# Peptides against a protein of PDB entry 6UG1, part 166

Target 1, 304 residues: chain A of PDB entry 6UG1
Amino acid sequence: SNEERKRRKYFHMLYLVCLMVHGFIRNEWINSKRLSRKLSNLVPEKVFELLHPQKDEELPLRSTRKLLDGLKKCMELWQKHWKITKKYDNVGLYMRTWKEIEMSANNKRKFKTLKRSDFLRAVSKGHGDPDISVQGFVAMLRACNVNARLIMSCQPPDFTNMKIDTSLNGNNAYKDMVKYPIFWCEVWDKFSKKWITVDPVNLKTIEQVRLHSKLAPKGVACCERNMLRYVIAYDRKYGCRDVTRRYAQWMNSKVRKRRITKDDFGEKWFRKVITALHHRKRTKIDDYEDQYFFQRDESEGIPD
Target 2, 301 residues: chain A of PDB entry 6UG1 as posed
Amino acid sequence: SNEERKRRKYFHMLYLVCLMVHGFIRNEWINSKRLSRKLSNLVPEKVFELLHPQKDEELPLRSTRKLLDGLKKCMELWQKHWKITKKYDNEGLYMRTWKEIEMSANNKRKFKTLKRSDFLRAVSKGHGDPDISVQGFVAMLRACNVNARLIMSCQPPDFTNMKIDTSLNAYKDMVKYPIFWCEVWDKFSKKWITVDPVNLKTIEQVRLHSKLAPKGVACCERNMLRYVIAYDRKYGCRDVTRRYAQWMNSKVRKRRITKDDFGEKWFRKVITALHHRKRTKIDDYEDQYFFRRDESEGIPD

## One batch from the design tools (peptide; made by RFdiffusion4, then SolubleMPNN)

Design b2_p23_2_s4 (from b2_p23_2, 8 letters changed)
Fold by OpenDDE base, seed 4:
Structure b2_p23_2_s4 (fold): chain B 304 residues (1-304), chain A 23 residues (1-23)
Amino acid sequence: as target 1 above (304 residues)
Amino acid sequence: SLEELLSEFDEEAKKIIEESLKF
């Protein structure tokens, strides 16, 4: 019905705010001074120097290469630190079906909230799910004074899916779900004036995204619980930015149709959400990023 | 503020926020 469409749109908006607030809270927790001191000790001086290369005036690309090598070594150090990767309880922060949401509301399942103290202990011991591991990796880079962002791919229920029964039955459902990450890292390259994408846990990859990312879900089975729609960046200074354009090859033609921002009401509302979570002043880094997004929009063109 | 943004949501919405913040 038209009413059910409105209800699903509203529930999607709500669920999106919850996910974005969760990302904000986790971004505050990883700024813990106690955690920072512990995690900085994991990074040897030689690796710290690679993370902070001098500017090569002849060839700035040499400085970027040193930073990339430093980030690679940080991923290796992080793998040594992380002892136990727990499976997600149920689907974690991957996309739920409408049926799963309805059944969850009825069953009054007391979700155990992970306390800040428990999170900090989990990161410090290297014991937790993949999301905690990625968040801890961002904390380690921040402890080394790297301008690292926590990235979250927010997975609210698909308000464009009007099917009544959306139950996902399949033996490989978990494997397909976790094939692509929900959380990852971005690192500012001051030499190239670009964000470097880092997945330290899932794909264990470093990318300089041009047109597409390896982190963007591909294939029907993977997209059932992970649709690239809202990629939110949380920085060390409590900035919040929509960076979906970086990871979406087809933002205008495909991704926008599945976002709340497809209409003027949704665009205005989503801007209010971003503004409420953005606690810092604009910087030249934001100008370079917006220029990159503009060029990507022009290069994609307007879908006919 | 975030509180003002959350105040635009109904009580069912607030419960879902509270449940989702429990993650």
Scores: peptide ipSAE 0.024, ipTM 0.692, DockQ to the pose 0.075
Fold by OpenDDE base, seed 5:
Structure b2_p23_2_s4 (fold): chain B 304 residues (1-304), chain A 23 residues (1-23)
Amino acid sequence: as target 1 above (304 residues)
Amino acid sequence: SLEELLSEFDEEAKKIIEESLKF
């Protein structure tokens, strides 16, 4: 019905705000001074020097290569620190079906919220789910004075799916779900004036995204619980930015149709949400990023 | 503010948000 379409749109908006605020709070928690002091001790001086290379005036690319090598070594150090990767309870922060939401409303399951103290303990011990592990990795890079962002791919229920039963069938549902991450890291390269993408936990990859990312879900089964629609970046200064354009090859033709921002009302509303979560002034880094997004929009063109 | 943005939601929605904020 038209009413059910409105209800699903509203619930999608609500759920999206909840997810975006969750990302904001986790970004605050990883700025913990106590955690920072503990995690900085995981990084040897030689690796710290690679994270902070001098500017090579002859070839700035040499400085970028040192940073990339430093980040690779940080991923190796993080894997040694992380002792236990827990499976998600149910689907974690992956996309729920509408049926799962309705059934969850009927089941008064007291979801135990993870307290800040429990999170900090989990990161410190190296015991937790993949999301806690990624968040802890961002905390370690920030402890080394690296300009690292927490990235969250927000997975609200698909308001464009008007099927009554949206149950997912298949024995491989969990494996397909966790094939691609929900959380990852970006690191600012001051030499190339670009963000470097880092997945320390799932794919264990470092990318300089041009047109395509390995972190973008591919295949029907993987996209059922992980639709790339709202990739939000949280920086160390409490900046909040939509970085979906970096990871979306087909932003205009495919991704936009699945976002609340497909219409002017949704665009204005989503801008209000971003503005409410963005607690810093604009910087030259934002200018370089917006220029990159503009060039990516022009290069995609208008969908036929 | 975030509170103003949340004020547009019903009390049940606010509770879901507040619970989600505790995670």
Scores: peptide ipSAE 0.024, ipTM 0.688, DockQ to the pose 0.078
Fold by OpenDDE base, seed 3:
Structure b2_p23_2_s4 (fold): chain B 304 residues (1-304), chain A 23 residues (1-23)
Amino acid sequence: as target 1 above (304 residues)
Amino acid sequence: SLEELLSEFDEEAKKIIEESLKF
């Protein structure tokens, strides 16, 4: 019905705000001074120097290569620190079906909310799910004075899916679900004036995204619980930015149709949510990023 | 309900959302 379409759209909006606020709170928690002091001790001086190379005046690419090598070594150090990777409880922050949402409303399952103290202890011990591990990795880079931001791929229920029963086939669903991450890291390269993408936990990869990302879900089964729609970046200064354009090859033709921002009302609403979560002034880094997004929009073109 | 949606989040997230929905 038209009423069910309105209900699903409203529920999608509410769920999206909840996810974005969750990302904001986790970004505050990883700024803990107590955690920072512990995690800085995991990084040897030689690795710290690679993270902070001098500018090569002849070839700035040499400085970027040192930073990339430092980030690779940080991923290796993080793997040594992390002792226990827990499975997600149910689907974690991956996308739920409408049926699962309706069934969960009937089942008053008290989700155990992770407290800030428990999170800080989990990161310090190296025990937790992949999301806690990524968040801890961002905290370690920030402890080394790296301009690292937390990235969250927000997975609200698909308001464009009007099927009554959206049950997913259960058994292989977990492996396909966790094939691509929900959380990752970006690091500012001051030499190339670009963000470097780092997945320290899932794919264990570093990339400089041009047209497509390795972190973008591929295949029907993987996309059922992980749809690239809202990729939100949280920086060390409490900035909040929509960075979906980086990871979406087909933003205009495919991704926009599945976002609340497909219409002017949704665009204005979503801009208000971003503004409410953005607690810093604009910087030259934002100008370089916006220029990159503009070039990506021009290169994709307007869908016919 | 809003409460059911919020049950998945921490108490700080609940407060921020409850405050955000009062506006």
Scores: peptide ipSAE 0.022, ipTM 0.657, DockQ to the pose 0.286
Fold by OpenDDE base, seed 1:
Structure b2_p23_2_s4 (fold): chain B 304 residues (1-304), chain A 23 residues (1-23)
Amino acid sequence: as target 1 above (304 residues)
Amino acid sequence: SLEELLSEFDEEAKKIIEESLKF
């Protein structure tokens, strides 16, 4: 019905705000001074120097290469630190079906909310789910004075899916779900004036995204619980930015149609949510990023 | 319910959501 379409749209909006606020809170927790002091000790001086290369005036690319090598070594150090990767409880922050949401509303499951103290302990011990691990990695880079931001791929239920029953029945459902991350890291390269994408936990990859990312879900089974629609960046200064354009090859033709921002009402609403979560002044880094997004939008073109 | 959806999040998340939903 038209009423059910409206209900699903509003529930999607509400769920999206909840997820974006969760990302904001986790971004605050990873700024913990106590955690920072512990995690800085994981990074030896030689790796710290690689994270902070001097500008090579002859070839700025040499400085970027040092930073990339430093980030690779940090990813290796993080893997040594992380002792226990727990499975997600149920689907974690991956996308739920409408049926799962309706069934969960009937079952008052006491979801055990992870307290800040428990999070900090989990990161410090290297024991937790993949999301906690990524968040801890961002904390380690921030502890080394790296301009690292937490990235969250927000997975609200698909309001464009009007099917009543989407039984995701299959023995591989969990493997397909976790094939691509929900959380990752971006690091500012001051030499190339670009964000470097780092997945320290899942794909264990570092990339400089040009047209497409390795972190963008591919294939029907993976996209059932991980649909790239809302990639939100949380920086160390409590900035909040929509960076979906970086990871979406087909933003205009495909991704926009599945976002609340497909219409003017949704665009205005989503802008209000971003503004409410954005607690810093604009910087030259934002200018370079917006220029990159503009160039990516022009290069994709308007879908016919 | 909204409360059940919010019960999956921290109390600080609930407050920010309650504030964000007032607008």
Scores: peptide ipSAE 0.022, ipTM 0.659, DockQ to the pose 0.349

Design b2_p23_3_s1 (from b2_p23_3, 12 letters changed)
Fold by OpenDDE base, seed 3:
Structure b2_p23_3_s1 (fold): chain B 304 residues (1-304), chain A 23 residues (1-23)
Amino acid sequence: as target 1 above (304 residues)
Amino acid sequence: DLEKKILEELEPLLEEFKEYLFS
């Protein structure tokens, strides 16, 4: 019905705001000075030097290679620190079906929200789910004065799915769900003027995204609970930016149709949400990023 | 404080959207 369509759009938007606020809160928590002091001790001086290479005036790519090597070593150090990767309770922050939402609304499940103190303890001990692990990795890089962003792929329910029964069948549902991450890291490369993508936990990969990312979900089963639609970046200065364009190969043809920003009202609303979560002044880094997004939009073209 | 302020800024946006959807 038209009513059910309206209800699903409303719930999608409410859920999206809640997810984006969650990302903001986690980004604040990882800026903890106490945590920073502890995590900086995990990184030896030689690795710190690789994270902060001198500018090679002859070949800036050499400086980027040092940074990439430093980031690789940081991932290895992080794996040594992280002792226990817990499974998600239920589906974590992956996408729920409409049926699961309706069933959960009837069940007064006290979502035990992890408190700030418990989060800091979990990161400090190296015990937690993959999301806590990624967030802790971003905290470690920030503790080393690296300009690292927390990236969140927000998974609100699919308002474009008008099926009444959206139940997912299958024993492999969890394995397919966790095949791609919901949280990852980006690191600013001051030499190439680009963001480097880092998944320290799931795929354990570093990439310089050009046209597509390895972190973008592929295949029907993986996309059931992880649709790339809202990739939000939270920086160390409480900046909030939509970086979906980096990871979406088909932003205009496919991704836009699955976003609230498919119409002018939804675009204006979503901009207001981003603005409410963005607590810093614009920088030259934002200019380089916007230029990159513009070039990616031109290269994709307008869908026929 | 910051979390509360953000929620207070977002609440009007949620109400504006309710009005748009249910009008």
Scores: peptide ipSAE 0.026, ipTM 0.653, DockQ to the pose 0.813
Fold by OpenDDE base, seed 1:
Structure b2_p23_3_s1 (fold): chain B 304 residues (1-304), chain A 23 residues (1-23)
Amino acid sequence: as target 1 above (304 residues)
Amino acid sequence: DLEKKILEELEPLLEEFKEYLFS
């Protein structure tokens, strides 16, 4: 019905706000000065120097290569620190079906919300789920004065799915769900004027995204619980930005149709949510990023 | 509390949206 369409759109938006606020809260927690002091000790001086290369005036690419090598070594150091990777409880922050939502409304399941103290302890000990591990990695880079963002791929229920039964066919194997991350890192390269994508935990990859990312879900089974729609960046200064354009190859033709921003009302509403979560002034880094997004939109073109 | 402030800023947006969908 039209009413069910409105209800699913409402619940999608409410759920999206809750996820975006969750990302904001985790971004605040990883700015902990106590955690920063502990995590800075994991990074040797030689690795710190690679994270902060001098500008090579002859070949700026040499400075970017040093930064990339420093980030690779930080991933290796993080793997040594992280002792226990816990499985997610149920589906974690991956996408739920409408049937799972309806069934969960009847079950007063106490979501064990992880407290700030427990999170900081988990990161400090290297014990937790993959999301906590990524968040801790961002905290370690920030502890080394690296301009690192926490990235969250928000997975609200699909309001474009109007099927009554949205049960997933078969044992959606935990392996297919977690094949692609929900959280990752971006690092600002001051030499190339670009964000570097870092997945320290899941794919264990560093990439300079041009047209496509390895972190973008591919295949039916992976996309059932992980649809790239809302990739939100949280920086160390409490900036909040929609960076979906970086990771979406087909933003205009495919991704936009599954976003609340497909219509003018949804675009205005989503902009208000981003503004409410954005607590810093605009910087020249934002200008370079917006220019990159503009070039990506022009290169994709308008879908026929 | 920054969390409380954000929730206070988001509550009007949720009500505005509720009115839009159920009007």
Scores: peptide ipSAE 0.114, ipTM 0.771, DockQ to the pose 0.792
Fold by OpenDDE base, seed 5:
Formats: structure tokens, sequence, C-alpha cells
Structure b2_p23_3_s1 (fold): chain B 304 residues (1-304), chain A 23 residues (1-23)
């Protein structure tokens, strides 16, 4: 019905705001001075120097290569620190079906929200789910004065799915779900004027995204609980930016149709949400990023 | 608290949206 379409659209937007606020809160928690002091001790001086290379005036690419090597070594150090990777309870922050939402509303299960103190202890001990691990990795890079962003792929329920039963079939549902991350890191390369993508936990990869990312979900089974729609970046200065364009090869043709921003009302509303979560002034880094997004939009073209 | 302030800023946007969808 039209009413059910409106209800699903509303619930999608409410859920999206809750996810984006969750990302903001986790981004604040990883700015903890106490955690920063502990995590900086994990990084040897030689690795710190690689994270902060001098500008090579002859070949700026040499400076980028040092930064990439430093980030690789930080991933290795983080793997040594992280002792216990817990499985997600149920689906974690991956996309729920409409049936799962309805069933959860009937079950008054007290969701145990992780407290700030418990989060900081989990990161410090190296015990937690993959999301806590990624968030802790971003905290370690920030402790080394690296301009690292927390990236969150927000997974609200699909308001474009109007099926009554949205149950997912298959024994491999968890394996397919966790194949691609929900949280990752971006690091600013001041030499190339680009964001470097870092997945320290899931795919254990570093990439300089050009046209497509390895972190973008591929295949039907993986996309059932992880649809690339809202990739939100949270920086160390409480900036909030939509960076979906970086990771979406087909933003205009495919991704936009699954976003609330498909219409003018949804675009205006989503811009208000981003603005409410964005607590810093614009910088030249934002200008370089917006120019990159513009070039990506022009290169994709308008779908016929 | 910055979290509380953000939630207070978002609540009106959720109500505005509720009115738009159910009007």
Amino acid sequence: as target 1 above (304 residues)
Amino acid sequence: DLEKKILEELEPLLEEFKEYLFS
C-alpha cells in the first residue's frame, strides 16, 4: 500500500539518523586522551617517522610511498595488539530485513548498548567485534597525529523493498554478511591531496581509490545485508561528510535509486542531518575532496 | 554534552519529516 511505503520510508530515515549518530558517538569516544596515550605506545618511532614523511620536492610520490608503508606497518602492529575478535551478535550493524524489524519490535529485548567505559576497555585490551577493532585502529592513528577518519557504511532497512516477507535464505548468511566491512579508515595524504582507504580488520587492505573500491560489496548474497548507500566520514575535528561517491562506481545509475536523496525532499533532509553532525569549518581538504567527487560524477555521466 | 545537543537538534528534523510523510 501507499501507507506501507510511507511507513518504510519513515523508518528508514529514523534508522539512518540513529546509525549516523552512533558513528558520531564512536568517533567522539576514539578521541579519548586516555586511550590516545595508551595507543601511541604501540607505534615505534621508526613507524611514526614513516607516517610523517618529509615532503620530497623532487618526487612527492616517495613521500606517499613512505606513508603507505607506515600505514601497512600500523596494520601489522594492530593485528598484534588485537587478541580476540568477537562475532557480531546476530547481524550487528548490517542491514536488517523488514521481517526481522517487525519480529524485534514484538520482542522487548533489552539491547545492551556498549558504554563508553566498556568501549575504551575493549579497545585497550584488544577484545571486541570487528567494528570496535576498526574504531580502535583509527584511534591509534589519531594518537600518532595522523589525519584519520572513521568511515561508516550505514545500513538502514531497504525502503525500496516492498516485499511483505523479506527473509533471507541460506546457511552462509553470516559469511556473506561479513565478507565486506561496515567500518573502515581513511587517511589524508597531504602529498597527493587524496584520501587513502584502509581496511585494517576485514580485507586487511590499503588502497588509493580511483574508479572503484575493493570495499564495495559485490554479488547478490553480500549485498543482501550490506548495500553501499550511505558511506559517512567522521574526522578528528568532528566533521561529518558523505563520501559515498568515492566507493560507488555507479552512484547515479544504481546507488542513488536506493537512497533517500533520490528526490529533492530527501536530499534537503539528508543535508540537514549531515549539517547537524558536522561541527567544524570547511577546509582546503574538503575542497580537494569535492573536486574529486565532481570529476567522478562527470566521468560516470547521466544514465540513459 | 555534544551528543545530547545533536539529539536535540535532530528531533525537530524527525518530526518535520514525520509530518511530511503522514500529511
Scores: peptide ipSAE 0.082, ipTM 0.738, DockQ to the pose 0.761
Fold by OpenDDE base, seed 2:
Formats: structure tokens, sequence, C-alpha cells
Structure b2_p23_3_s1 (fold): chain B 304 residues (1-304), chain A 23 residues (1-23)
């Protein structure tokens, strides 16, 4: 019905705000000075020096290579620190079906919300789910004075799915779900004027995204619980930015149709949500990023 | 509390959206 379409759109938006606020809260928690002091001790001086290379005036690419090597070594150090990777409870922050949402509304399951103290302890011990691990990795890089962002791929229920029963078959669902991450890291490369993408936990990869990302879900089964629609970046200064354009090859042709921003009202509303979560002044880094997004929009063209 | 402030800033946006969807 038209009513069910309106209802699903509403629940999508409410859920999206809750996810974006969750990302903001986790980004605040990883700025903990106590956690920072503990995590800085995991990084040897030689690795710290690689994270902070001098500018090579002859070949800036040499400085970027040092930074990339430093980030690789940080991923290796992080893997040694992280002793226990827990499975997600249920589907974690991956996309729920409409049926799962309806069933969860009827079950007053007290969401055991992880407290800040428990999160900080989990990161410090190296015990937790993959999301906690990624968030802790971002905290470690920030402890080393690296300009690292927490990235969250927000997975609200698909308001464009009008099927009544959206139950997924159980067995392979978890492996396909966790094939691609929900959380990852970006690091500012001051030499190339670009963000470097780092997945320290899931794919264990570093990439300089130009047109395509390895972190973008591919295949029907993986996309059932992980649809690239809202990739939100949270920086160390409480900036909040939509960075979906980086990871979406087909933003205009495919991704936009699955976003609330497909219409003018949804675009205006989503901008208000981003603005409410953005607690810093604009910087030259934002200018370089916006220029990159503009170039990516021009290069994609208008879908036929 | 920054979390409380954000919730207070977002609550009006949620109400504005309810009005738009159910109008």
Amino acid sequence: as target 1 above (304 residues)
Amino acid sequence: DLEKKILEELEPLLEEFKEYLFS
C-alpha cells in the first residue's frame, strides 16, 4: 500500500539517524585520552616515523609510500594486539529485513547497549567484535597523531523493498554478511591530498580509491545485508561527512535510487542530519575532498 | 553532554519528518 511505503520510508530515516548517532558516539569514545595513552605504546618509534615522513620535494610519492608502509605495520601490530574477535550478536549493524524489524519490535529485547567503560576495556584488552576492533585501530592511529577517520557504512532497512516477507535463508547468511566490513578507517595523505582507505580487520587491505573500492559489496548474497548507500566519515575533531561518493562507482545510476536523497525532501533532510552531527569548521581537506567528489560525479556522467 | 546535545538537535528533524510523511 501507499501507507506501507510511507511507513518504511519513516522507519528507514529513523533507523539511519540512530546508526549515524551511534557512529558519532563511537567516534567520541575512541578520542579517549586514557585509551590514546595505552594504544600509543603499541607503536614503536620506527613505525611512528613512517607515519610522519618528511615531505620529499623531489618525489612526493616517496612520502606517501612511507606512510603506506607505516599503516601496513600498524595493521600488523593491531593484529598482534587483537586476541579475540567475537562474532556479532545476531546481525550486528548489518541490514535487517522488514520481517526481522517487526519481530524485534514485538520482542522487548533489552538491547544490551555496550557502555563506554566496557568499550574502552574491550579495545584495551583486544577482545571484541570486528567493529570494536576497527574503532580501536582508528584510536591507535589517532594516538600516533595520524589524521584518521572512522568510516561507517550505515545499513538502514531498504525502504525500496516492498516485499512483505523478506526473511533470508539462515545458513550461508552470516559468511556472506561479514564478507565486507561495516566499519573501516580513512587516513589523510597530506602529500597526495587524498584519503587512504584502510580495512585493518576484515579484508586487511590498504587502498587509494580512485574509481573502485574493494570494500564495496559485490554479489547478491553479500548485498542482502550490506548495501552501500550511506558511508559516513567521523574525524578526530567531530566532523561528519557523507563520503559515499568515494566508494560508490555508480552513485547516480544505482546508489541514489536506494537513498533517502533520491528526492529533494530527502536530500534536504539528510543534509540537516549531517549538519547536526558536524561539529567543526570547514578546512582545506574538505575542499580537496569535495573537489574529488565533483570530479567523480562528472566522470560518472548522467545515467542513460 | 555532547550526546544529549546531538539528540536534542536531531529530535526536531525527526518530528519535521513525521509531519511530512503523515501529512
Scores: peptide ipSAE 0.060, ipTM 0.717, DockQ to the pose 0.759; fails the geometry check

